# Designs tried in a protein design run: peptides against a protein of PDB entry 9GMZ. Part 75

Target 1, 343 residues: chain A of PDB entry 9GMZ
Amino acid sequence: TGFPLELLTRPATERLAYFENYTVAHPRLKEVYEILMRTIAEPAGASFIFVYGASGVGKTTLRLRVEQKLTELALPKLESDRARVPVVGIEAIAPESRYFNWKEYYTRALITLEEPLIDHKFDYGVRGISRDNFGKINVESKVVAPALRRALENALIHRHPDVFFVDEAQHFGKVASGYKLQDQLDCLKSLANMTGILHCLLGTYELLTFRNLSGQLSRRSVDIHFRRYCADSPEDVQAFKSVLLTFQQHLPLAETPNLVDHWEYFYERTLGCIGTLKDWLKRVLSDALDREATTITLKDLQKRALSVAQCQKMFKEIQEGERQLSETEADVQNLRSALGLGA

## One batch from the design tools (peptide; aimed at target 1 T1 P27)

Design b2_p28_2_s3 (made by RFdiffusion4, then SolubleMPNN; its pose is not in this set)
Fold by OpenDDE base, seed 1:
Structure b2_p28_2_s3 (fold): chain B 343 residues (1-343), chain A 28 residues (1-28)
Amino acid sequence: as target 1 above (343 residues)
Amino acid sequence: DAWRQRQAERARRFAERVAETPFETSLR
């Protein structure tokens, strides 16, 4: 139950690509995947799903696997409805200025939704939106944000995806003023309402600040917490060790490295985040393949580890996010008690 | 069917972006 042994005779590029493409179905990923798939199938009048958790917990991996599954499930219906797109996913970009660039957001959403190989090309009625010789959408610099919004609304209505994913969605909150953050929320809410398309925002714990600014979004949102593995939980420690065991079996090296015996060091430098762990192992594997090494050593791991200072910074950000969630749970209990609702 | 070929190519390109390794549960 490891990597295909034939990879040992293949080029370093194929060996690295195998590991890059490999995904461990760890317990937290499976749990959040099942909750997210059920919520997309039966949103119960929700317009938004918020998926929040630590940086490097695996949110992008979750999104990509859900996109794959939704595409697979839609294939039989796409034979009759050739205009439909089953799912659309974009990454929000950090603003270079104090303002979120909506023009860039709408442009990227349109480019992703209207992929070159789709049948029944849509006319947006907007001058300056065209397709190149390969069918790729091009947006001229003269096209203004309100026109791009109307084009995206019409495209979303026509293509009717089951969900619109926005990864790194904390970047909507990276605006210099709280008033502008409310305007961003109202803009997203309006887009979801006008199109009837469910939006899923994936991001760090900074999404909690964004979520709490609109009491109206809270009434039409589902929350999914993608937790890291915690060293104070024996079950979480065992799950983390099992992930290390699986990764060591799927590293395409002649000699299987012993990662499990170093589990505390891996935990110290990943904070229980499996995405951070995978990215670390990818860097170390790339270095080992470049040297034509037969295995990975502790020295190779140390060379590509995050610094203690980086881990301390990341841990403070995680602790603040986990604290805010714990306070919210306590506030709910206090509210229930104040309302005379028994525990 | 040219449509099926385009859908297969879309699926292939998506699979290249979304690493097709099945969710193997590490708990076997």
Scores: peptide ipSAE 0.028, ipTM 0.533, DockQ to the pose 0.088
OpenDDE base, seeds 2, 3, 4, 5: peptide ipSAE 0.009, 0.013, 0.021, 0.024; ipTM 0.323, 0.393, 0.559, 0.500

Design b2_p28_2_s4 (made by RFdiffusion4, then SolubleMPNN; its pose is not in this set)
Fold by OpenDDE base, seed 4:
Structure b2_p28_2_s4 (fold): chain B 343 residues (1-343), chain A 28 residues (1-28)
Amino acid sequence: as target 1 above (343 residues)
Amino acid sequence: SAWRAAQEARRRRFAEMVAETPFETSLR
């Protein structure tokens, strides 16, 4: 099944929006989605979920799909429990300063949690947090980080989301010289413990460094590796080709482009990361729509591809992350073997 | 009431969020 043919008569903006909102249910996404949904439903005493994988693998897409599903599942209950928010998701911002801005983090979390449409004025117990006439949370500049934390804790307790998502969570690791990354972990852990809310941190393989610093988090965390497709796996290559086939069918163009014939080039420039692939195709589609083109060509693809240098950099980062995971898996196997447990 | 309007707007927004994101499982 391809895109709705009616889109060909629609404005370029609608055609682009269709593709932007389209998600290929590829095997790795499905696997990680199922694990994540199961873990959210049954945390089994976990306070954290770590979802790590390559940049552009599709972690944000995963988050958004889980947020959507949790919202759908909660809708019937939200009619009776008007205070509840089913899910909250934020993106951690890379600090402009050498320091992670907790004040900004708490503010953004609070703003995101407090949907304007929630009628129940919640008293945050903090002076300088208000709701405007549109129901939007306003945080006065005078409100300090500890007060915002308390407000967020109270809001999380009151709204009781099934999970609190933090995307790009590797940015917590970008602490200035002199601050212990451990203190950041302890802060997050304290927030999860005080609220009883499950936290899901999504990020790059840099999250492994963050995870490994806290043996106590490791005891209360579930790890989910969002793997890329690997060219050395025939199954992964076939899955990647299937994704290309699906995308070519869902590009709202008059003539279906042949993406599959160029699978090696797509793999070379995406490293098996479907998010990177989608973003590439979005750029190419936008260009095609601007030209009122009937299809996309290899030249159009080449024009918007990541450079070889960018791919080489990304690949080194992936290899280092995959290596660290492989070592951890080997350590677990060695531990099991040493315990007389089968591998 | 402003309350009912806000709840209805919330329901619509959630419904829109649900509707806008076709999750097609292309794995046939």
Scores: peptide ipSAE 0.023, ipTM 0.478, DockQ to the pose 0.086
OpenDDE base, seeds 1, 2, 3, 5: peptide ipSAE 0.013, 0.015, 0.019, 0.014; ipTM 0.426, 0.390, 0.531, 0.462; seed 1 fails the geometry check

Design b2_p28_3 (made by RFdiffusion4)
Pose (drawn by RFdiffusion4):
Structure b2_p28_3 (pose): chain A 343 residues (1-343), chain P 28 residues (1-28)
Amino acid sequence: as target 1 above (343 residues)
Amino acid sequence: TEELRHQLEKAERLLEEQRKPLEPLAVD
């Protein structure tokens, strides 16, 4: 397999668009996708899905692909329920203030729930907010957050989405004190519990500060770790080399450059994160198509790679996250002993 | 007791998932 040979005659813009739209279902992503889909299809009391992963591992691409896939299920279902949004997805806004702005979050979440059949919803539940009949949801600045949240709860319970996505969930950790971390997530827990809608939180390893704040949150959450490829296990190395080979075969050029020979350097500057690898390869391809180069040289890769210090910070954060998420038989035995079960 | 039972079940599940072998990537 490989890129379509017809693209050679097409201008560089078509090659670049092809490579941008190209995706690889590498084993870690496939497994994480399967787990996430299975868990969304049947939450069974869980009110959170935590998707931990390093920067550039592919959380956002996973969210987009699962959104698209779930939207397919909604079309047959629509024949039964005219007014139902299958998936709602938003991004947590990093606040300028010391603390996360819940009013803005509610506003943006309600805005994202705009549909053409707004007549079916009628009143949202509180005065002061309504569509301006121009296709935009208008909210009043005098409307307080408790009333806006109540309107969001009513809208969510009426639309009943399959899953609620909050991309970049580590921005929830922006607090004005050291004690508000549990309350920041308890508010979302209460919202999810009342609305009966699973809230899937995606973010980097900084999200691990939101892991196990309380037993209630511990039970109301499901942990999904989007692990990067590690050089320690030969199987992961084989997979990383294999991903490079697929990229080597699928980037549009006159002849396929050799990338497996430089797999060590790629791992050095990517730490196994597939998204970081593809971004680098796309940048190099764009640089090469400017000069109409027939192949990729090492010099081209080095020119637009990541700095050593940046990769050092990436590895430090990744090591901290993997250390925190590691599970061993010793932990199981300790829990068994402390539980009084024995063996 | 309930919290410890839950933590045990969760740790066993996560450890099983970490040990789960994966299929290789299909390369043609």

Design b2_p28_3_s1 (made by RFdiffusion4, then SolubleMPNN; from b2_p28_3, 12 letters changed)
Fold by OpenDDE base, seed 5:
Structure b2_p28_3_s1 (fold): chain B 343 residues (1-343), chain A 28 residues (1-28)
Amino acid sequence: as target 1 above (343 residues)
Amino acid sequence: MEDLRHQLQRAEAALARQRRPLAPLEVK
């Protein structure tokens, strides 16, 4: 089933919004979604879930799908527990300074937890936290990070989400010396332990640095690798072609472009990352709609493609992450062999 | 007490804001 044909008579903004909002299901997304949903339902004493993978693999799409599903599953319980928020998700900001802005983090988390739509206004017992006329939380500049932390702890306990998502979580690692990173991880671990709320950190392979630095977090964490599609796997190539076919059918254009025949070019410029593919097609669709074009051409694709230099940089970052994981898998196999458990 | 109808409409509106047309995760 393709896009709704009535979109062809709609404004370019509605046509673009349809595609922006469209999510292609693909095997790796489904697999990681099922693992993540099971882990959230049965954390088995884990305080953290790490979801790592290439930039543009689709981690934000995964998060939004899980947030939606958890919200849907919570709806019957929200009738009886009006204070509950089923899920909370924030994006970590890259700090402008060499120091992680905990005040900003806690403020954003509080603002996200306290949607204007929550009936039970909780008093956090913190002066300088208020709600505007629209019910949005306002945090005065005078409120200090320890007070915001206490407010967030109280909010998380009171709202009791099934999971707290932090997207772009690799930004925690960019800020700190190994010591300061450990302190940040211990702070997050303390927040998870004090609230009893499961934390899910989504990010690039730079999240593996958290695994290596915190042997204490590794004992209370579940790792989920969101893999890209690999061109050396026939199954992965077929899955990637199937994604192209689905996007082809969901581009709201009068003439369906043949994307599948160009699969190698799409693979070259996306490295098997479906988010990168979607973002590329979105840019190309926007350009086509602005020109009132009936279809997308190879020239339109070339105009909005990542450069070879960008792809080479991204590929080096992927290879380093995949290498670190492969070394860990080899270490596990070596440990199993040394224990006499077999490979 | 906000009417259960307004809470449901808000949950539905929050869901509708999250309702991106989601292709079913069923790979046919």
Scores: peptide ipSAE 0.024, ipTM 0.432, DockQ to the pose 0.019
OpenDDE base, seeds 1, 2, 3, 4: peptide ipSAE 0.049, 0.006, 0.009, 0.010; ipTM 0.554, 0.411, 0.393, 0.452; seeds 1, 4 fail the geometry check

Design b2_p28_3_s2 (made by RFdiffusion4, then SolubleMPNN; from b2_p28_3, 14 letters changed)
Fold by OpenDDE base, seed 4:
Structure b2_p28_3_s2 (fold): chain B 343 residues (1-343), chain A 28 residues (1-28)
Amino acid sequence: as target 1 above (343 residues)
Amino acid sequence: SDDLAAQLARAEARLAEQRRPLPPLEVS
């Protein structure tokens, strides 16, 4: 099934929005989605979930789909429990300074906890936090980070989300010293422990460095590797081609472009990352709609492709992450062998 | 350092985008 044909008569903005909102349920996304949903439902004493994978693999899409599903599942209960928020999702911001801005983090988390569906005014127990009639939180500049933390702890306990998502969580690791990184981890651990709320950190392979610094998290964390598609796997190549086929059917253009015939070029410029592919196609679609074009061409694709240099840099980062994971898997196997456990 | 108000405004805008209804996940 392709896009709704009525879109061809609609404004370019609606056509673009359709494609932007469209999500291909590709095998890797389904796999990690199912694992993540099961882990959230049955955390088995875990306080953290780490979801790591290449930039542009689709981690944000995964988060949004899980948030949607958790919200849908909670809707019947939310009618009776108007204080509950089913899920909280924020994006970590890269610090402009050498220090992670915890004040901003706590404030953004608090804002996210104030959903319009919440009729109940919550007293945060902190002077200088107010709520408008639309559920917007106003935090006065005088409110300090420790007060915002207490407000967030209280809000998380009261709202009791099934999970707290932090997207782009590798930004916690962008601190000038390893000590500060440990302090940040300990802060997050403390927040999870004090609230009893499961935390899910989504990030690039840089998140592995952050994870490895915390020997104590290993017992209370679940790891989910969101893999890209690999060209050395026939199954992965077929899955990638199937994604291209699906995207070509869902580009709201008068003439269906042939993306599949160019699969190697798409793979070369996306490294098997579906998010990167989608973003590329969005740019190309936007250009085509601006020209009132009936289709997209290889030249249109080439115009908006990532450069070879960009792809080489991204690939190096991916290879380093995949290597680190492979070594960890080998270490587990070596440990099992040393313990006399069969392979 | 960007004004906290500007950071919050950007955060609110992102949150508003995240709250948009998502279409169902279509199985390809």
Scores: peptide ipSAE 0.020, ipTM 0.413, DockQ to the pose 0.021
OpenDDE base, seeds 1, 2, 3, 5: peptide ipSAE 0.000, 0.010, 0.012, 0.014; ipTM 0.294, 0.337, 0.362, 0.424; seeds 1, 3 fail the geometry check

Design b2_p28_3_s3 (made by RFdiffusion4, then SolubleMPNN; from b2_p28_3, 14 letters changed)
Fold by OpenDDE base, seed 1:
Structure b2_p28_3_s3 (fold): chain B 343 residues (1-343), chain A 28 residues (1-28)
Amino acid sequence: as target 1 above (343 residues)
Amino acid sequence: SEDLRHQLQRKEEALARQKRPLAPLEVS
């Protein structure tokens, strides 16, 4: 079934908002969603979940879907436990300096966890943390990172979310040395251990560096690889074409554009990443709606495509990440063979 | 009471406004 035909009589803003809010339930997203939901329900003593994959594969979409589902599932319990927050999600910010800004991280985590409408306002036990007249948390500039950490620990214990999401978590790794990266990891481990809250870090393949630095994390972490679609797999090509067909049917235009016939060009400029594809189509749809166009043309697509140079750079970053995973899998197999564990 | 349902609904709506209303994962 396509978009609601009544959208053709609606303002361009409503038509664009429909497409922005639309999510294709593609095979890789479903698979990773099911694994992640199961792991959150039954963490089996894990303190961390790592979700890694290419930029634009759809990790933020995955997070938002899981956050929605966890909220829905918690609703009956939230009637009796009004202090509980079912899920917390933040995006890590790239550091402006060679050091990760923990003060900013803790502040953003507190603001997200302690939303204005939450019942039973909590005392953080920290001076300089207050609520404004709108119930929003305010943190005074004088509050230091260790005090903000204690406030966040207390808030996480009191609100007891099923999971704490950190999107763009590779930004923890954007520190000048491996030693500093270990300190960041030990800080996160300590936060998870002190609160008893499961942490899910979503990021690019740069997140694999966290796995390699801490043999203790490997024992307390679950790894989830969110793969792109690969052109060398007939099944992946068919899935990618099916996604194009679905987007084609859900573009709120008078004439349905033929996206599927251009699948190779879409693959060339997205590298099999559905988030990149959706963002591209959103830009093209916005331009078409601004011109009151009846359809999308190849020229409209070309105008908003990533450059060949951008795609080449992104592809090199993907290939390096996929290579590191393949080498790690081979090392595990070699270790098993050396231990006399059959293949 | 209706007031609690409205508070939960406002909290759901505020959580759902912070969480852009993601259309259901429709299986095509």
Scores: peptide ipSAE 0.014, ipTM 0.419, DockQ to the pose 0.018
OpenDDE base, seeds 2, 3, 4, 5: peptide ipSAE 0.008, 0.010, 0.000, 0.013; ipTM 0.398, 0.399, 0.292, 0.387; seed 4 fails the geometry check

Design b2_p28_3_s4 (made by RFdiffusion4, then SolubleMPNN; from b2_p28_3, 11 letters changed)
Fold by OpenDDE base, seed 3:
Structure b2_p28_3_s4 (fold): chain B 343 residues (1-343), chain A 28 residues (1-28)
Amino acid sequence: as target 1 above (343 residues)
Amino acid sequence: MDDLRAQLERKERALAEQRRPLEPLKVE
């Protein structure tokens, strides 16, 4: 099983688009996908899902796959309920200042939720929010954050998505003080409670710091750890090699490159993160197609690899996150032991 | 008017194509 051979006669743009749109199924992605889909279907009174893992582990790919599946499952009902949006997803933006821009967050959420293709126009009851002739939401600069929040609450209630995704959610934690971080958590909690909409926050291990600051969110949250593949696990190494084998079969090149024989080099420069691997191979494929090359070489890989310094920085951030989780698991065991609950 | 309808129909088709059943994540 590989790429359609007809792609070899197609333009470089179509060949690159094929690889970009191709998603490798791998054990960690499947596991997290199944847990996330189950949790969305049966939240059991949870208001939040936290999906955390290394940068480049594949969280955005996970989100997109879940969004597509939820949309597919909703299609038969969307014909009768034209007001419903099955899923909404936004990316949180890094604040330019020491303060999170809630006005920008609410504006982006409203714009994303109110796609121009929704026939059912809703009046938000907020002056300065309008739709153009194409149904696109326009928010005037004079509209204040509390008014945008009310508009978003009304839109979420009316559109009733199964889940509200926030990607790069660690950016909520990038504030000047712990007190303001608590206020942000309380703000998100209030939004979820007022709308009855399940929120899924996807982010790096920095999201753990955000989660741990609210003991109240912890009681109403489900945690999903999207782990990288670890070189100290034989099963993880085998899974990583299998991903490399799949990618080499799906690179639309005349000669299949041998990626698997270089697995250690791929692991060194990706830290077991499949998203980082895909992005690297995409850059190398683009260069190969631009040169009309029949295959990719080790030299082509080396030209587009992350530097050792970048990998070392990323690895330190991963190790700190993995350590915090291990300590939390130990604390739970210690608490259970102290309560006289058997291990 | 006709160009806007054709743009909307292209966007609806693109959304319908994005709504095509993703092959289940079969981990073989």
Scores: peptide ipSAE 0.018, ipTM 0.348, DockQ to the pose 0.016
OpenDDE base, seeds 1, 2, 4, 5: peptide ipSAE 0.000, 0.015, 0.010, 0.007; ipTM 0.339, 0.379, 0.375, 0.368; seed 5 fails the geometry check

Design b2_p28_4 (made by RFdiffusion4)
Pose (drawn by RFdiffusion4):
Structure b2_p28_4 (pose): chain A 343 residues (1-343), chain P 28 residues (1-28)
Amino acid sequence: as target 1 above (343 residues)
Amino acid sequence: SAWDLSSEAFEWDAVDEKVLEEVQELLE
């Protein structure tokens, strides 16, 4: 398999768009996707899905793909329920203040729930907020956060989304003190419990500070780790080389450059993160298409790679995250002994 | 188990179809 040969006659813009739209279902992403879809299809009391992963591992692409796939299920379902949004997805806003702005979060979450059949919803539940009949949801600045949250809860319970996505969830950790971390997540827990809607939180390894704050949160959450490819296990190395081969065969050029020979350097500057690899390859391809190059040279790869210091910070954070998320037989034995079960 | 590193395994068509059938079964 490979890129369509017809693209050679087409201008560089078509090649670049093709490569941008190209995706690879590498094993780690496939497994994480399968686990996430299975868990969304049946939460069974869980009120959170944590998706931990390094920067550029593909959390956002996973969210977009699962959003698209779940939207397919909604079309047959719509024949039964005219007013139902299948999936709602938003991004956590990094606040300018010391603490996360819950009022802005509620405002944006309610705004994202705009539908053409707004007549079905009628009143949101609290005065001061309504659509301006121009397709935009208007909220008043005098409306307080408890009333806006109540309106969001009513809107969510009415629409009943399958899953609620909060991309970049590490921004929830912006707090004004050292004790507000548990409350920041308890508010979202209470919102999810009352609305009966699973809140899937995606973020980098900084989200691990939101892992196990309390036993209630521990039970109300499901951990999904989007692990990067590690050079320690040969099988992951084989998979990383294989992803490079797929990219080598699928980037539009006159002749396919050799990328497996330089797999070590790619791993050095990408740490196994597939998104970081694709971004680099797309940048190099764009640079090469400017000069109409027939192949990719190592010099081109080196020109638009990542700095050593950047990769050092990436690895340090990744090591800390993998150390925190590691699970061994020793931990299971310790828990067994402390529980008094034995063996 | 070993991973399947064939070129067809890196495509989404078979993965999406299988996952969609499992999701429909779980919803039922």

Design b2_p28_4_s1 (made by RFdiffusion4, then SolubleMPNN; from b2_p28_4, 15 letters changed)
Fold by OpenDDE base, seed 4:
Structure b2_p28_4_s1 (fold): chain B 343 residues (1-343), chain A 28 residues (1-28)
Amino acid sequence: as target 1 above (343 residues)
Amino acid sequence: APLDLSPEAFEWEELDRRILEEIRRLRA
């Protein structure tokens, strides 16, 4: 089943919004989703979940779908427990300065925790944090980072989310000269321990460097590798083609484009990353809708493709991340073998 | 044959709508 045919009579904005909101439940996303949901339900004393993978693999989509499901599962309980927030998700911002801004992080987390519709006024115990007439949290500029941290700790304890998501978490690794990356990790670890809230950090393979700094965190963390599709795997190629087939059926155009016949070109310019693919198709769809086109062509695709240079850069970053993981897996296998544990 | 994974995708959009409606109801 493709897109609702009624969309063809709707404004371009609605047609584009449909595709933007559309999520292909591709095999790798489904696998990681299931692992993540199980891990959140049964963390087994873990304080952290690390989800790492290539840029554009679909980590943000994964987060949003898990947030949605956790919210759905919490709805029956929210009727009786109006103070509860089922899930919190934020994106870590790339610091403008070479130093991660904890004040901004805590502020954004507090703002996200306090949905406007939560009638239950929580006192943060911090002067300069208030709700406006619309229920939106305002943090005065005078509020310092340690006070915001305490406010966030109190809010997380009171709201008791099942998980706290931080997307683009590799930005915690951006530390100014003279600061230790370990201090950032210890800060996050302390926040998780003080609140008892499971933290899920989603990021690029740069997150591995951050994760590997603390052997203690490793013992209390679950790792989830969100892999791209690999062209050397026949199964992955078939899955990638299936995603293209699904997308071509869900582009709200009068004539279904043949994306599958161009699968190698799509793979070349996405490196098997479905988020990159979706973003590309969204740009092409937007152009097609602006022209009132009935379909999209290879020329339309080429106009919005990532450059070869961009793909080469992204591929090097992926290869380095995949290499680091392969070495870690080999080390585990070597350790098992040395312990007399079978392969 | 390529697997059409689209049915599962449509369920997620409808779920977003239902969740938002229910949250609005609970917090009204």
Scores: peptide ipSAE 0.192, ipTM 0.738, DockQ to the pose 0.118
OpenDDE base, seeds 1, 2, 3, 5: peptide ipSAE 0.174, 0.141, 0.134, 0.069; ipTM 0.725, 0.706, 0.725, 0.682; seed 1 fails the geometry check

Design b2_p28_4_s2 (made by RFdiffusion4, then SolubleMPNN; from b2_p28_4, 14 letters changed)
Fold by OpenDDE base, seed 1:
Structure b2_p28_4_s2 (fold): chain B 343 residues (1-343), chain A 28 residues (1-28)
Amino acid sequence: as target 1 above (343 residues)
Amino acid sequence: APLDLSEESFKWEELDERIKKEVLELLE
């Protein structure tokens, strides 16, 4: 079980595209996928889902796989309801300014809601929103943020997606003051309440700051922790080696490289994050294909590895996030003890 | 020993191809 051998006779672009599109169904991804799918199906009155984990753990891959599954499940209903969109996914942009650009957010969300599959032209009731000859939405610069918000609310109500995904959602938190962070949360809460659409925010451990700022959001939110693999867990080490074995078989090279024998080096430079691992292997594969190499060597891996300094920085950010979660668990135990519920 | 995860991973690729095909058929 490996890549199609016919790829060895194909152009480098097709060989690279095969690996880019290949997703390893690793244990932690499958677990979080099942939890997220179940939570979307049965939100139990929740308005928000928070998916948090290390940078490069695979949150974008998780989102894309859930979007695909929700699309599959909706296909039979889309035949009867051509106005419905099963799922909407956007990536939050890091603001160039000290403030999150809501106008840009609403514009991107509106553009994403106008998938080519939608035969029915929806009138947003806002002047300065038009469609080009290809059906793509154009928003004129004169359209103000409140008008775009109303357009998005109307579009979400009309299209009625099962979930609205926001990837890299920690960028909502990149505001110069705690007051502005609260305003962002209140804005998102208002949008979810006005539309009745479940929102899923995916991001780094910086999303935990959002959870702590709004006691009202915590009552209407579900938390999903997408954990990395830890070297101190024998089960996690076995899972990480299984990922390496699987990638080894799916690198479209004439000679299968031995990645598993170098698992400690891969762990050192990925911190147990499978997205970081895939991106690294993609860069190394691209270099190998450009050289018409038959295999990947340790030297090829070292050339594209993250530096020790980069890994140390990433590890500090992970440790801080994992510590905050552990402290929250301790706070829950302390609260239970103080309430007389026992530990 | 490490496990080969190819069988479970391939099911997701087959799903992608099926969805793309069905979506194209709905546009037609």
Scores: peptide ipSAE 0.336, ipTM 0.865, DockQ to the pose 0.139
OpenDDE base, seeds 2, 3, 4, 5: peptide ipSAE 0.335, 0.334, 0.281, 0.270; ipTM 0.868, 0.864, 0.854, 0.850; seeds 2, 4 fail the geometry check

